Peptides against a protein of PDB entry 3S8F. Designs and how they scored, part 45

Target 1, 157 residues: chain A of PDB entry 3S8F
Amino acid sequence: VLTLFVAVPSLMTAFTVAASLEFAGRLRGGRGLFGWIRALPWDNPAFVAPVLGLLGFIPGGAGGIVNASFTLDYVVHNTAWVPGHFHLQVASLVTLTAMGSLYWLLPNLTGKPISDAQRRLGLAVVWLWFLGMMIMAVGLHWAGLLNVPRRAYIAQV
Target 2, 166 residues: chain B of PDB entry 3S8F
Amino acid sequence: DEHKAHKAILAYEKGWLAFSLAMLFVFIALIAYTLATHTAGVIPAGKLERVDPTTVRQEGPWADPAQAVVQTGPNQYTVYVLAFAFGYQPNPIEVPQGAEIVFKITSPDVIHGFHVEGTNINVEVLPGEVSTVRYTFKRPGEYRIICNQYCGLGHQNMFGTIVVKE

## One batch from the design tools (peptide; made by RFdiffusion4, then SolubleMPNN)

Design b1_p11_1_s3 (from b1_p11_1, 6 letters changed)
Fold by OpenDDE base, seed 5:
Structure b1_p11_1_s3 (fold): chain B 157 residues (1-157), chain C 166 residues (1-166), chain A 11 residues (1-11)
Amino acid sequence: as target 1 above (157 residues)
Amino acid sequence: as target 2 above (166 residues)
Amino acid sequence: SAEDRLRELLE
């Protein structure tokens, strides 16, 4: 009940953030239905990291509703599905947001901008992290649907 | 001006909110699809039944593993199972093929899992509570019981077996 | 304006 209750405010927040991104993209010269996306600062790891985290959070949020459903939770509870959900929420969104925050915070605190090499490395790290997390998350969710238990080193499938 | 900026932001928010409503329907559809395709039967929640975990080993239907399997009808059985650190009793659990089996599962110590491979049986077992699961084994053979709730140092080795006889 | 401030921040 609590999860379903907070789902609505969370969705509102998520789409408000998306609206802010659209506005920012349009301010940067993006036009059309999707042009504003390309106009966002994808060359900045401080931006890319949390945005990728948000993208990973979308299926995670949907999964949260599944996990909170009485009928569907019976299918997924204590299977590999659950850690899959966790990795989307914590290891993706929270971790990537933290990573992105560092790329913004440290240069601003020290007054020393990051070098171009550091920027490129940061982008590589963030994208590789996201890719790995998505692969693992999909695998865990899939395994969970195949009734692979969590907290067990063996499974029938 | 600032007013114009706020107006523009509001317009974008309205658009995204409209999109969000559409996505809600998509999510509902996906949930429905998942339910329809990944639910192998329904094990209804039983009534809330309580037991004293401190005495469950000494008295009552769980006390004697030899008496754990009770025939309640021509093709119906009740099996009183204990999940404990670190195993199950009785072990193996022997039941006939095609019979309706009602598992009554509880724990004398800590929380355990009762996950039967090859079936949709997957419940947590709490001390002081009785978990009731109804299932009919259509295929003979051995079904492994796995503890999927961390219960201590021996958790990873906590297994049981259900033997379904022809 | 808020819009101008946002633009400056995103430069």
Scores: peptide ipSAE 0.000, ipTM 0.770, DockQ to the pose 0.010
Fold by OpenDDE base, seed 3:
Structure b1_p11_1_s3 (fold): chain B 157 residues (1-157), chain C 166 residues (1-166), chain A 11 residues (1-11)
Amino acid sequence: as target 1 above (157 residues)
Amino acid sequence: as target 2 above (166 residues)
Amino acid sequence: SAEDRLRELLE
């Protein structure tokens, strides 16, 4: 039980980011409980990518608590569950944040803004990436619960 | 102006922090619920037991695969299993249906996995340590052992078999 | 102000 307290600093950090997003959305004219979300710049892939990463990180964080639990870890350890967790934490949050950073960094480094076509393509890329990662992650977690081993090409299930 | 913005941000942060704490309790509750309702079949971990990986093939209970299955009671057996590059011994492992089987698994070389299909047996095998797993096979047949820890070039083909006899 | 700076960064 004590090991679960390690989640407290992580949650504090994550929800501080959420607080910043709410503040930003309200500054952009969003009102009410959910109106601030709609007010965020969803037309910018540099914004959308890391936010989608954060969304993927939520179930990943919950999985982190599971993986840190001695008894529950015995069920999921070295099964497809573990790669599923990694794809949420690394291939979603970290990767999408990196992708989003590039959409901001490259125009700033070159001094040349991205075209509208490039912007739309960027949005398509990050949304498709997120969708693919979510499908893959759900599949891997499900397979893991069915006792499909990781690092193996064969399974009884 | 700076103070006004700071105070506004703090208000949102406090709300989200409260939410975060609430979610923490929800997660703890979910774990507690899962442990209470879905962990009846979890195999308890044994005490730490050490063995010399350099001599395990030469002396002791793992040295002779023909003597690996030891009856310790009327319906209880201990099976001394070696996971090595790249296979398991004994292979096959033959045990009776309905008997309580205690697997004592170790490695003479590198870290391996011991994942038995159709069961909840899934442990890592470390050189110098003995992994202990207790299981009772209710159904006769063949159960495949899979190495789920990368151990070298032959890892993907490292399989064993447990044969449960009626 | 900090609010104005943040708004500008989001434009």
Scores: peptide ipSAE 0.007, ipTM 0.793, DockQ to the pose 0.011
Fold by OpenDDE base, seed 1:
Order: C-alpha cells, then sequence, then structure tokens
Structure b1_p11_1_s3 (fold): chain B 157 residues (1-157), chain C 166 residues (1-166), chain A 11 residues (1-11)
C-alpha cells in the first residue's frame, strides 16, 4: 500500500496542469463548474493535442497504480494490459504533446501562421489519433483482463 | 496584477490537489477491497531461490527432463522446468489431474516468460533465479505454455505443452 | 501580468 505514494508527485503534476487549464478557461470567460472547459481554445490543434493526451493519461495513470501494485500486477503483468497502458502514456500523451508542440513551434520559428486548412487538418488528425488510441487502449486492457499475453501472436480467447 | 493572479492560481491548485489526494485514497481503497475479497487467490512471493544458469543443464534437478516430474506426496508433485531459447523442457509436461503441482522454473540463457493458457500461471523466468508457482489442474487436457517475454529470434515460436492426465 | 501572459499564450 505504501508504494502507492509514488503516484503522489505524478498526480500533483497532473492536477496542477488541470488547475492551469481551469484558470485559463475562466480567464477566457468561462464560468460555472464546467463552463471554463468550453471556453478553452478547442479550435487550435496546438492546444487540443496535448489536452487530449492528458485525457488519455488519466486512465493510464490509474493503470499505473494497478501495475505498481504487487498483488494486482500479478494479474495484469505481461498481458495485453501492459501495452494498453503504454499506448495511453506514450502513444497518446507524449505523442500528442509532441504534435501539439510542433503546431506551436513551427509557426513561431518560421514567422508564418498556419493556414485555416492546415488548422482544420491538424484538428482532424489529432482527434482521429486520439479516437484510435482510445479504441486500441480499451481493447488491449480488455484483452489483458482476459489473460491475453503480450508479445505473442496467439491467445486462448 | 501578479498577486491576484497567483492567489487565484493557488486556490485552484489547492482544490485540484485535494481532488488528487482523494483519488489516491480511492485507488488505495480499491486495492484494499481487492485484497480483502480475493485473499485466497493471491499467490504470495516466496523466498528467492538461486541457481547457477551455467551448470543448471549439467547437474541438479533440471538436468534430466526424464526426471523433471517428482512426486513429493500422495497427490503432490514438483516439476522442474527449463525455459530456454527456444522452448521448454520437459515438453510435454505430464501431470495428473487434481494433484497439487509445484513448478520450479529457471532459465539457462536469457529471460523468458512462462504463461500457461487456461490458468493464472504467468511468471517471468530469470537466469539464476527459480520461479515457483503452485497450481492444481482441475480439468484434464492440454495446456499451452507461451513465452510472453521477448527472448530472441525464435521467441514467437517458443511454446510448450502441459498434459493433464485423468 | 501573469494573466495577460497566459491570455496571450492561448490566443
Amino acid sequence: as target 1 above (157 residues)
Amino acid sequence: as target 2 above (166 residues)
Amino acid sequence: SAEDRLRELLE
């Protein structure tokens, strides 16, 4: 049980970011319990990408606690559960953050803003990526709970 | 101004921090609940048992596959299994239905996996260490052993079989 | 101010 305290710094970081998002949303005119979310710049792929990554990171983080638990890890270790966890953590958060960073960095470095077409395409790519990753992650976690092994091309189920 | 902004940010951070701590306790509670309701199904870690991977094939209980299955009691067996590149020995592993089987698994070369389909047996096998798993097969038949830890070029074809006899 | 900087980053 004590080993779970290793999650505290990560949770603190994650929820600090969430706090920043709330502040930003409220600064942009959002009000109420959830109105600040709608006020965030969802039309900017540089914003949407890392935020979607963060959203994927939530269940991934919960899974991390499971994976770090001695008794529960016995159930999920080296099953499809683990790749599911990694896809949420790396292929979602890290990758989407990189995508978002690129959407911010390139316009600033070149001095040229992205076109509206590029913006829309970027949004489509980011959302489709997120959707695909969520489907894959859910499938992998489910398969893992059904005792499908990782690093194997066959399974009982 | 800066002071007002910082104060506001801190207020939100405190709220979210509280939520963070609450979620932590929720997760701990869930783990505690799982342990409380599934204690009988938990296989505790045993004592660390070591073996020399360089000699395990030449001497000791893993050396002869024909002697790998040892009856230790009226309905109890110990099976000394080697996971190697790229297979298992003995193969097949033959055990009786309903008997308590203690698997002693080690590797002479690299890390392997030992995943038995149809069971909750799923352990990593490290050279120099002995993995111990206790299981009772209730149903006769064949159970496939799958290596779920990458171990080289032949990893994908590394399988074994446990035959449970009536 | 911090608020202004944050707003600029989000525009």
Scores: peptide ipSAE 0.000, ipTM 0.796, DockQ to the pose 0.011
Fold by OpenDDE base, seed 4:
Formats: sequence, C-alpha cells, structure tokens
Structure b1_p11_1_s3 (fold): chain B 157 residues (1-157), chain C 166 residues (1-166), chain A 11 residues (1-11)
Amino acid sequence: as target 1 above (157 residues)
Amino acid sequence: as target 2 above (166 residues)
Amino acid sequence: SAEDRLRELLE
C-alpha cells in the first residue's frame, strides 16, 4: 500500500512539467485546449529530444506502478517486461534528455550556433531514436507478458 | 510580469493536478484489470527460510541429488534444488504428473534465476535463502529451466530440465 | 521577468 503511494508525488511532478509546457505554449501564442502544443518549438532538437523522452517516460511510469505492485511484479519480474521498462526510462528519457542537453549546451559553450543542416539532422536523429525505442519497448513489454525470460537468448515464444 | 506568470502557472497546475488525481484512479483500475486477467494461479510468497550456503553442498537435503526428490504425501513431493554456477541439481528433475510439487531452491554461490518454461514458476535464488514454490504439472514431458539472472561467464549456458512422468 | 526569460529560452 505504501509503495503505491509513491505514485502520487510522481504524478504530481509529471503533470507539473506538463503544466509548464502548457504555459510555455500559450506564451508562444497557442490557444484552445490543444493549440498550445502546436505552439511549442518543435523545430529545435534541444526541445524535441527531452520532450520525446518525457513522452516515453509516461508509459514507463505506468509500468513502474505495475512493477511496484507486489502481485503484478510476480508476473513481470525477470521477464522481457523489465528491460522494456528500463529502455523507456533510461534509453528513452535519460538518453534523449542528454542528447537534447548537448544540442543546447554545445552551441552555448562554443558560441557558435548550429547550422540549419545540423538542426534538421538533429531532429531526424531524435525522432528516429524515439520511434525505434518505442517499437523496441512495446515489443519487450509484449514479450514479457508472454513470459519471455530476461537475460536469456532463447524462449518458447 | 513575473507575478502574472506565477498566477498563470498556478492556474494550469490546478488543472493538471486534478487530472493527475484522475489518472491515479485510472491506473488503479488498470492494475485491478491486470490482476483479474493475468494473475490466475499466482504462487504466494512463502515464509523466509535461511540456510548456510557454505555447507549446503556437504550436508542437509540439498547435498545428495539422488535424494533430492522426497515424497511427503500420497501425491505430494518436495524437491530440493540447487542452482549453482553453472547449472541445476538434480538434473534432470524427475517428478510425476499430477502430483503437487514443492520446490525448495537455494544457491551455494551467487544469485541465480529459476524460470521454468511453460509454467508460471519464476523466482530468484539467493545464497542463504530458500525459495519455496508450489506447482502441479498437468502435462507430461520436459520443461526447461532457465537462469534469468546474470550469474557469471557461464550464465548463458545455465539450463536444467524437469521431466514430468506419466 | 520570468515570462521574458522563458520566451528567450524557447526562441
């Protein structure tokens, strides 16, 4: 019971970030229920990368609640489900955030802005990374539910 | 402007906090649904039992693989299994079909996994602890045991077999 | 202001 209560502050934090994004989008001229999303700077890989990481983190967070449940963890523990969860949390959120940070940090440290070509390439990289990670994560979670073991090169399925 | 921004942020936070609370209930519902659909036949956690991993190979019920399968009732057996680097003993584990099997699993060295394919048996095996799992094999045949916890250089080759006899 | 700083960071 106490473990599941950890979901409360986590959700509060996650949706506080969402509130900040809404505020930012509305400051940039977005209107309506969803118009603020379109107003966010989707042309900047320094923004897109961590946001995609956050999007991947949402199902990962939901999975975290599952993993934290005693009864549900019995089903998924040491199956492909677990690395699926990790790839959303580490290889998606952390990695994409790091990538995004570099897109912001390097231009600032060198004093040289990235070229338009570099910007477009950066956007392609982070979107492709996200797509690949989502495919992998969905596959791993699905395999995990089918009792495919973790840390094994063979399985019945 | 800073004050205005603060007020605006608070308004959005209130809405998103309400949404977060709603989502909490959604997740609880999803957990309940998952439990109802995917947790049939869950093996409950047993009582914590401790053993000395340094002597488990020399004395006690795990010491002799030939005596690992013990009949405890008319259709009940206890199987004392060692998971070690890098394999299982006894191997194969021979049990009768339809009998209630209580696996008592421990390790003399490092942490291993005990995942039996085709079943819901999936436990970690810790040195110094005894993992207890109850299962009844309804189908005869061979069931592969897989180590799903990294345990060293030979981890990938660590397999066992349960043979269920008619 | 906080709004101005945010706008600058998001441009």
Scores: peptide ipSAE 0.000, ipTM 0.783, DockQ to the pose 0.011

Design b1_p11_1_s4 (from b1_p11_1, 6 letters changed)
Fold by OpenDDE base, seed 5:
Structure b1_p11_1_s4 (fold): chain B 157 residues (1-157), chain C 166 residues (1-166), chain A 11 residues (1-11)
Amino acid sequence: as target 1 above (157 residues)
Amino acid sequence: as target 2 above (166 residues)
Amino acid sequence: SAADRLAELLS
């Protein structure tokens, strides 16, 4: 009940953040329904990392509602589904946000901008992390639906 | 200028809030779909039943593994199972095919899991509480019980067996 | 505005 109650304000907050990104994209010259997305600074790992984290948080949030469901919890509880869920929340959103924060924080603390090589490396790291996390998350959720147990090294399937 | 910017932000927020509302219904639909496709996996919770974990090994229906399987009807049995560090009692659990089995599971020590492979039986076992699971085995053979809740150094080796006889 | 400042910072 508490999870479902928190889900509503969290969802509104998430889309409010998205609204700010849309506004920023439009200020950068983006036009149309989706043109503002292309106008966002995708060449900056400090931006890309937390945005990818937010994207990963979407299915994770939906999964949170599933986990909080009385009936659906009987299907997914203590299966590989659960690790799949919180890896999207913690290892995706939180971790990528932390990574992105460092790409902003360190240059500002030192007063020195990152080099192009460092920027490109940062982008590679962030995108590869996201890709790997999504693959793992999909696999874990799928395994969970196949009744693979959590905290076990062996499974029937 | 500040006012115009503020109004623009509000307009975008309203749009995204409308989108969020739409997505809420999408999520509800997805939950409904999941429920419809996984209804067979639902095991209704039984009535809350308490037991003293400090005495459950000495007295009561869990005390003697030889008397753990109780026939309650022509085609109905109750099995009193202990999940402990690190195994299950009785082991193996022998039940007939096609009979309705009511598992009464509790723990004398710490929290354990009771996950039966090949079935939808998957419950946590708490000391002081009795977990009740009802299941009918349609296929004869051996079913492995796996502990899926960390319970100590021997957790990974904690297995049991249900033998379903024709 | 805050949005303008953010856009400027990210540009």
Scores: peptide ipSAE 0.000, ipTM 0.765, DockQ to the pose 0.011
Fold by OpenDDE base, seed 1:
Structure b1_p11_1_s4 (fold): chain B 157 residues (1-157), chain C 166 residues (1-166), chain A 11 residues (1-11)
Amino acid sequence: as target 1 above (157 residues)
Amino acid sequence: as target 2 above (166 residues)
Amino acid sequence: SAADRLAELLS
């Protein structure tokens, strides 16, 4: 039971970030319950990338609770489920955040703004990355639930 | 101006905090529901049983593969299994259909996996520790044991077989 | 079926 308390600070952090996004969106002119979302700078890969990472982190976080459960971990441990979890947490959130950071950092360090073409390419990259990660993650979690073992080249299914 | 911004942010944070707490309870409820409906066959946490990995091959219940399957009662068996680099002992493991099988698994060398296809048996095997798994095979046939923890150069070829007889 | 197998694994 105590292990589940780990979710408390994580959720608090996640939703405070969401609160910050809402605030930012409202400052940018967004109004209403969801209008602030549209007001966010979705044309900037430096913004889109980490936000997509956060979206991927949501199911990953839920999976983290599952993995931390003694009973449920018995089912999923060392199956394809685990790599699926990692790809959501690391390959999605961390990686996309890093990608987004670079889209901001490099232009600032060099003093050269990114071109419109580079911006569009960046958007394509991060969206495609996110899509690919989601497909892969769903597949891995599914395979894991079907008892496909981790670190094995064969499976019953 | 900074004060106004701070107050505004706090207001949003309070709302989202309430939401976060609600979601926490939702997750806990989901876990509780899952546990309530799917606890059968899951072995609860037990006492840690230790063995000496340096002598486990020479003495004790794991020493002789011919004596690895021990009938402990009517339709009840204990199977002493070694996971080693790179295989399982005994191999095959022969047990009757419908019998309650208690697997006592340990390793003389490094950490291995013990994943039995078609079952919910999936545990790590640590040298110096005994993993205990209880299972009843309802269907006869062959069940493959797969090592799902990297254990060395021969890891990918580390397999065993459980033969369930009618 | 896969669903049945999953149910068995979870039980």
Scores: peptide ipSAE 0.018, ipTM 0.813, DockQ to the pose 0.270
Fold by OpenDDE base, seed 3:
Structure b1_p11_1_s4 (fold): chain B 157 residues (1-157), chain C 166 residues (1-166), chain A 11 residues (1-11)
Amino acid sequence: as target 1 above (157 residues)
Amino acid sequence: as target 2 above (166 residues)
Amino acid sequence: SAADRLAELLS
């Protein structure tokens, strides 16, 4: 129980970001419980990428609590579960945030806006990345629960 | 205007913080549920047992692989296993079906893994420490031991076998 | 089945 309290600061940070998104969506005309989500700029890959990263971070964070739990960690430690967790945290959140940052940074550095074609391609890239990452992560977590070992090229099943 | 905006943000933050705390309790409940329903699968923390990795090969219960399997009682055995670069000893480990096996595992060199396929035996093996795992094999056959902790150039080929006899 | 194996691993 005490170990779980370690997650409180990180959760506070994460949901503060979510609060900022809600505020932004409402400023853009979104109303109601979910209307603010639709009002967010989903046509901008610089926005979509880090948000998808945040979405991937949710199950990753839950997994973090599992991994930090003494009793539950015995089940998942050094199995495919662990790299599954890493891919949600690093290869999803961090990587997608970096990708999104590029879609903001490059136009600002060059002084030229991205073309519509580049924007559409960017959206395709980040959505496909997210989809692939989620498939991979689910597979790794599933394999981990089936006791597939980490750092091994073979498994019983 | 700025004051109104800040107040609105604060309200949203409070809502999300409340949600965060609620989720924390959900996770606690899930852990509690898991512990309550799967108590047999919970491995409690054992007493820390130390050994000198520099002499473990020369003296003591790990020194002779031919004497690694010790019967400690009726249908009870202790198996002294060394995980080393790059393999396990004894290999194979032969134990009877249905017997309670206590594995005492240590390493003379670097950190290794001891992952037995088809079982919930999965521990890291640290030089200077003895890992203790209890298990009863219900089914006869061969169980592969896999090193799941990187230990060097031969890590990927580091395997052992447990043979469970009827 | 995978479910059976999981149950076995957790029990």
Scores: peptide ipSAE 0.018, ipTM 0.805, DockQ to the pose 0.271
Fold by OpenDDE base, seed 4:
Structure b1_p11_1_s4 (fold): chain B 157 residues (1-157), chain C 166 residues (1-166), chain A 11 residues (1-11)
Amino acid sequence: as target 1 above (157 residues)
Amino acid sequence: as target 2 above (166 residues)
Amino acid sequence: SAADRLAELLS
């Protein structure tokens, strides 16, 4: 029970980030309940990558609550569910954040801006990465619920 | 302008914090719902039981695989299982259909997994600890045991079999 | 079916 209390500050942090995004979008001219989302710089891979990582982190975080629950963990522990969780947290959030960081950092350090072609390619890469990770993560979570074991090459399903 | 921006940020933060709290309760409700509808599939954690992994092969209930299956009562059995690099003992494990089986599982070497296909039996096996799982096989046949915890070079080939007899 | 197996494993 005490372990689940970590969900409180985690959620607070997550939604604080969301609040920052809303403020930024509204500063960029977005209006209404959802208009601020459209106003965010979706043409910049340095922005899109970490945001997609955050989106993947949402179901991953929810799964974290499940994994941290002593009762529900008996259902999912050491099944394909766990790798599904990790691929959302590490292979999506961390990896996409790293990609986004590089898209900002390298041009900044070298003093050379990325070309338009490189920008478009970067956007394609991060979106395709996100899509692939979501498909894989959903599959792994689904397989896990069907009792597919972790760290095994065979399964009775 | 900066002051106005800070006030605006605070307003958004308050809204999102409220949403955060609401979502927290939603997650709690979902957990409660899951527990209410799927409690029969939950294996409760047992009390900590310890053994000496250095002597478990030489003495005690795990020492002789021929005596690993012990009838403890009418239609009740205890099975003492060793998970080791790289297999299970006894193998196969033979138990009657419909009997209440208490598995007592430990390891003499490293951490292993004990995942029985077709069942919800899925536990980690730690040297020095005894994992206790209670299960009743309703269907006769063979059930494969899979190690789902990496335990070395032979991990991928570490399998066992439970044979449920009519 | 997979759904039936899932129900059995979770119930």
Scores: peptide ipSAE 0.022, ipTM 0.807, DockQ to the pose 0.252

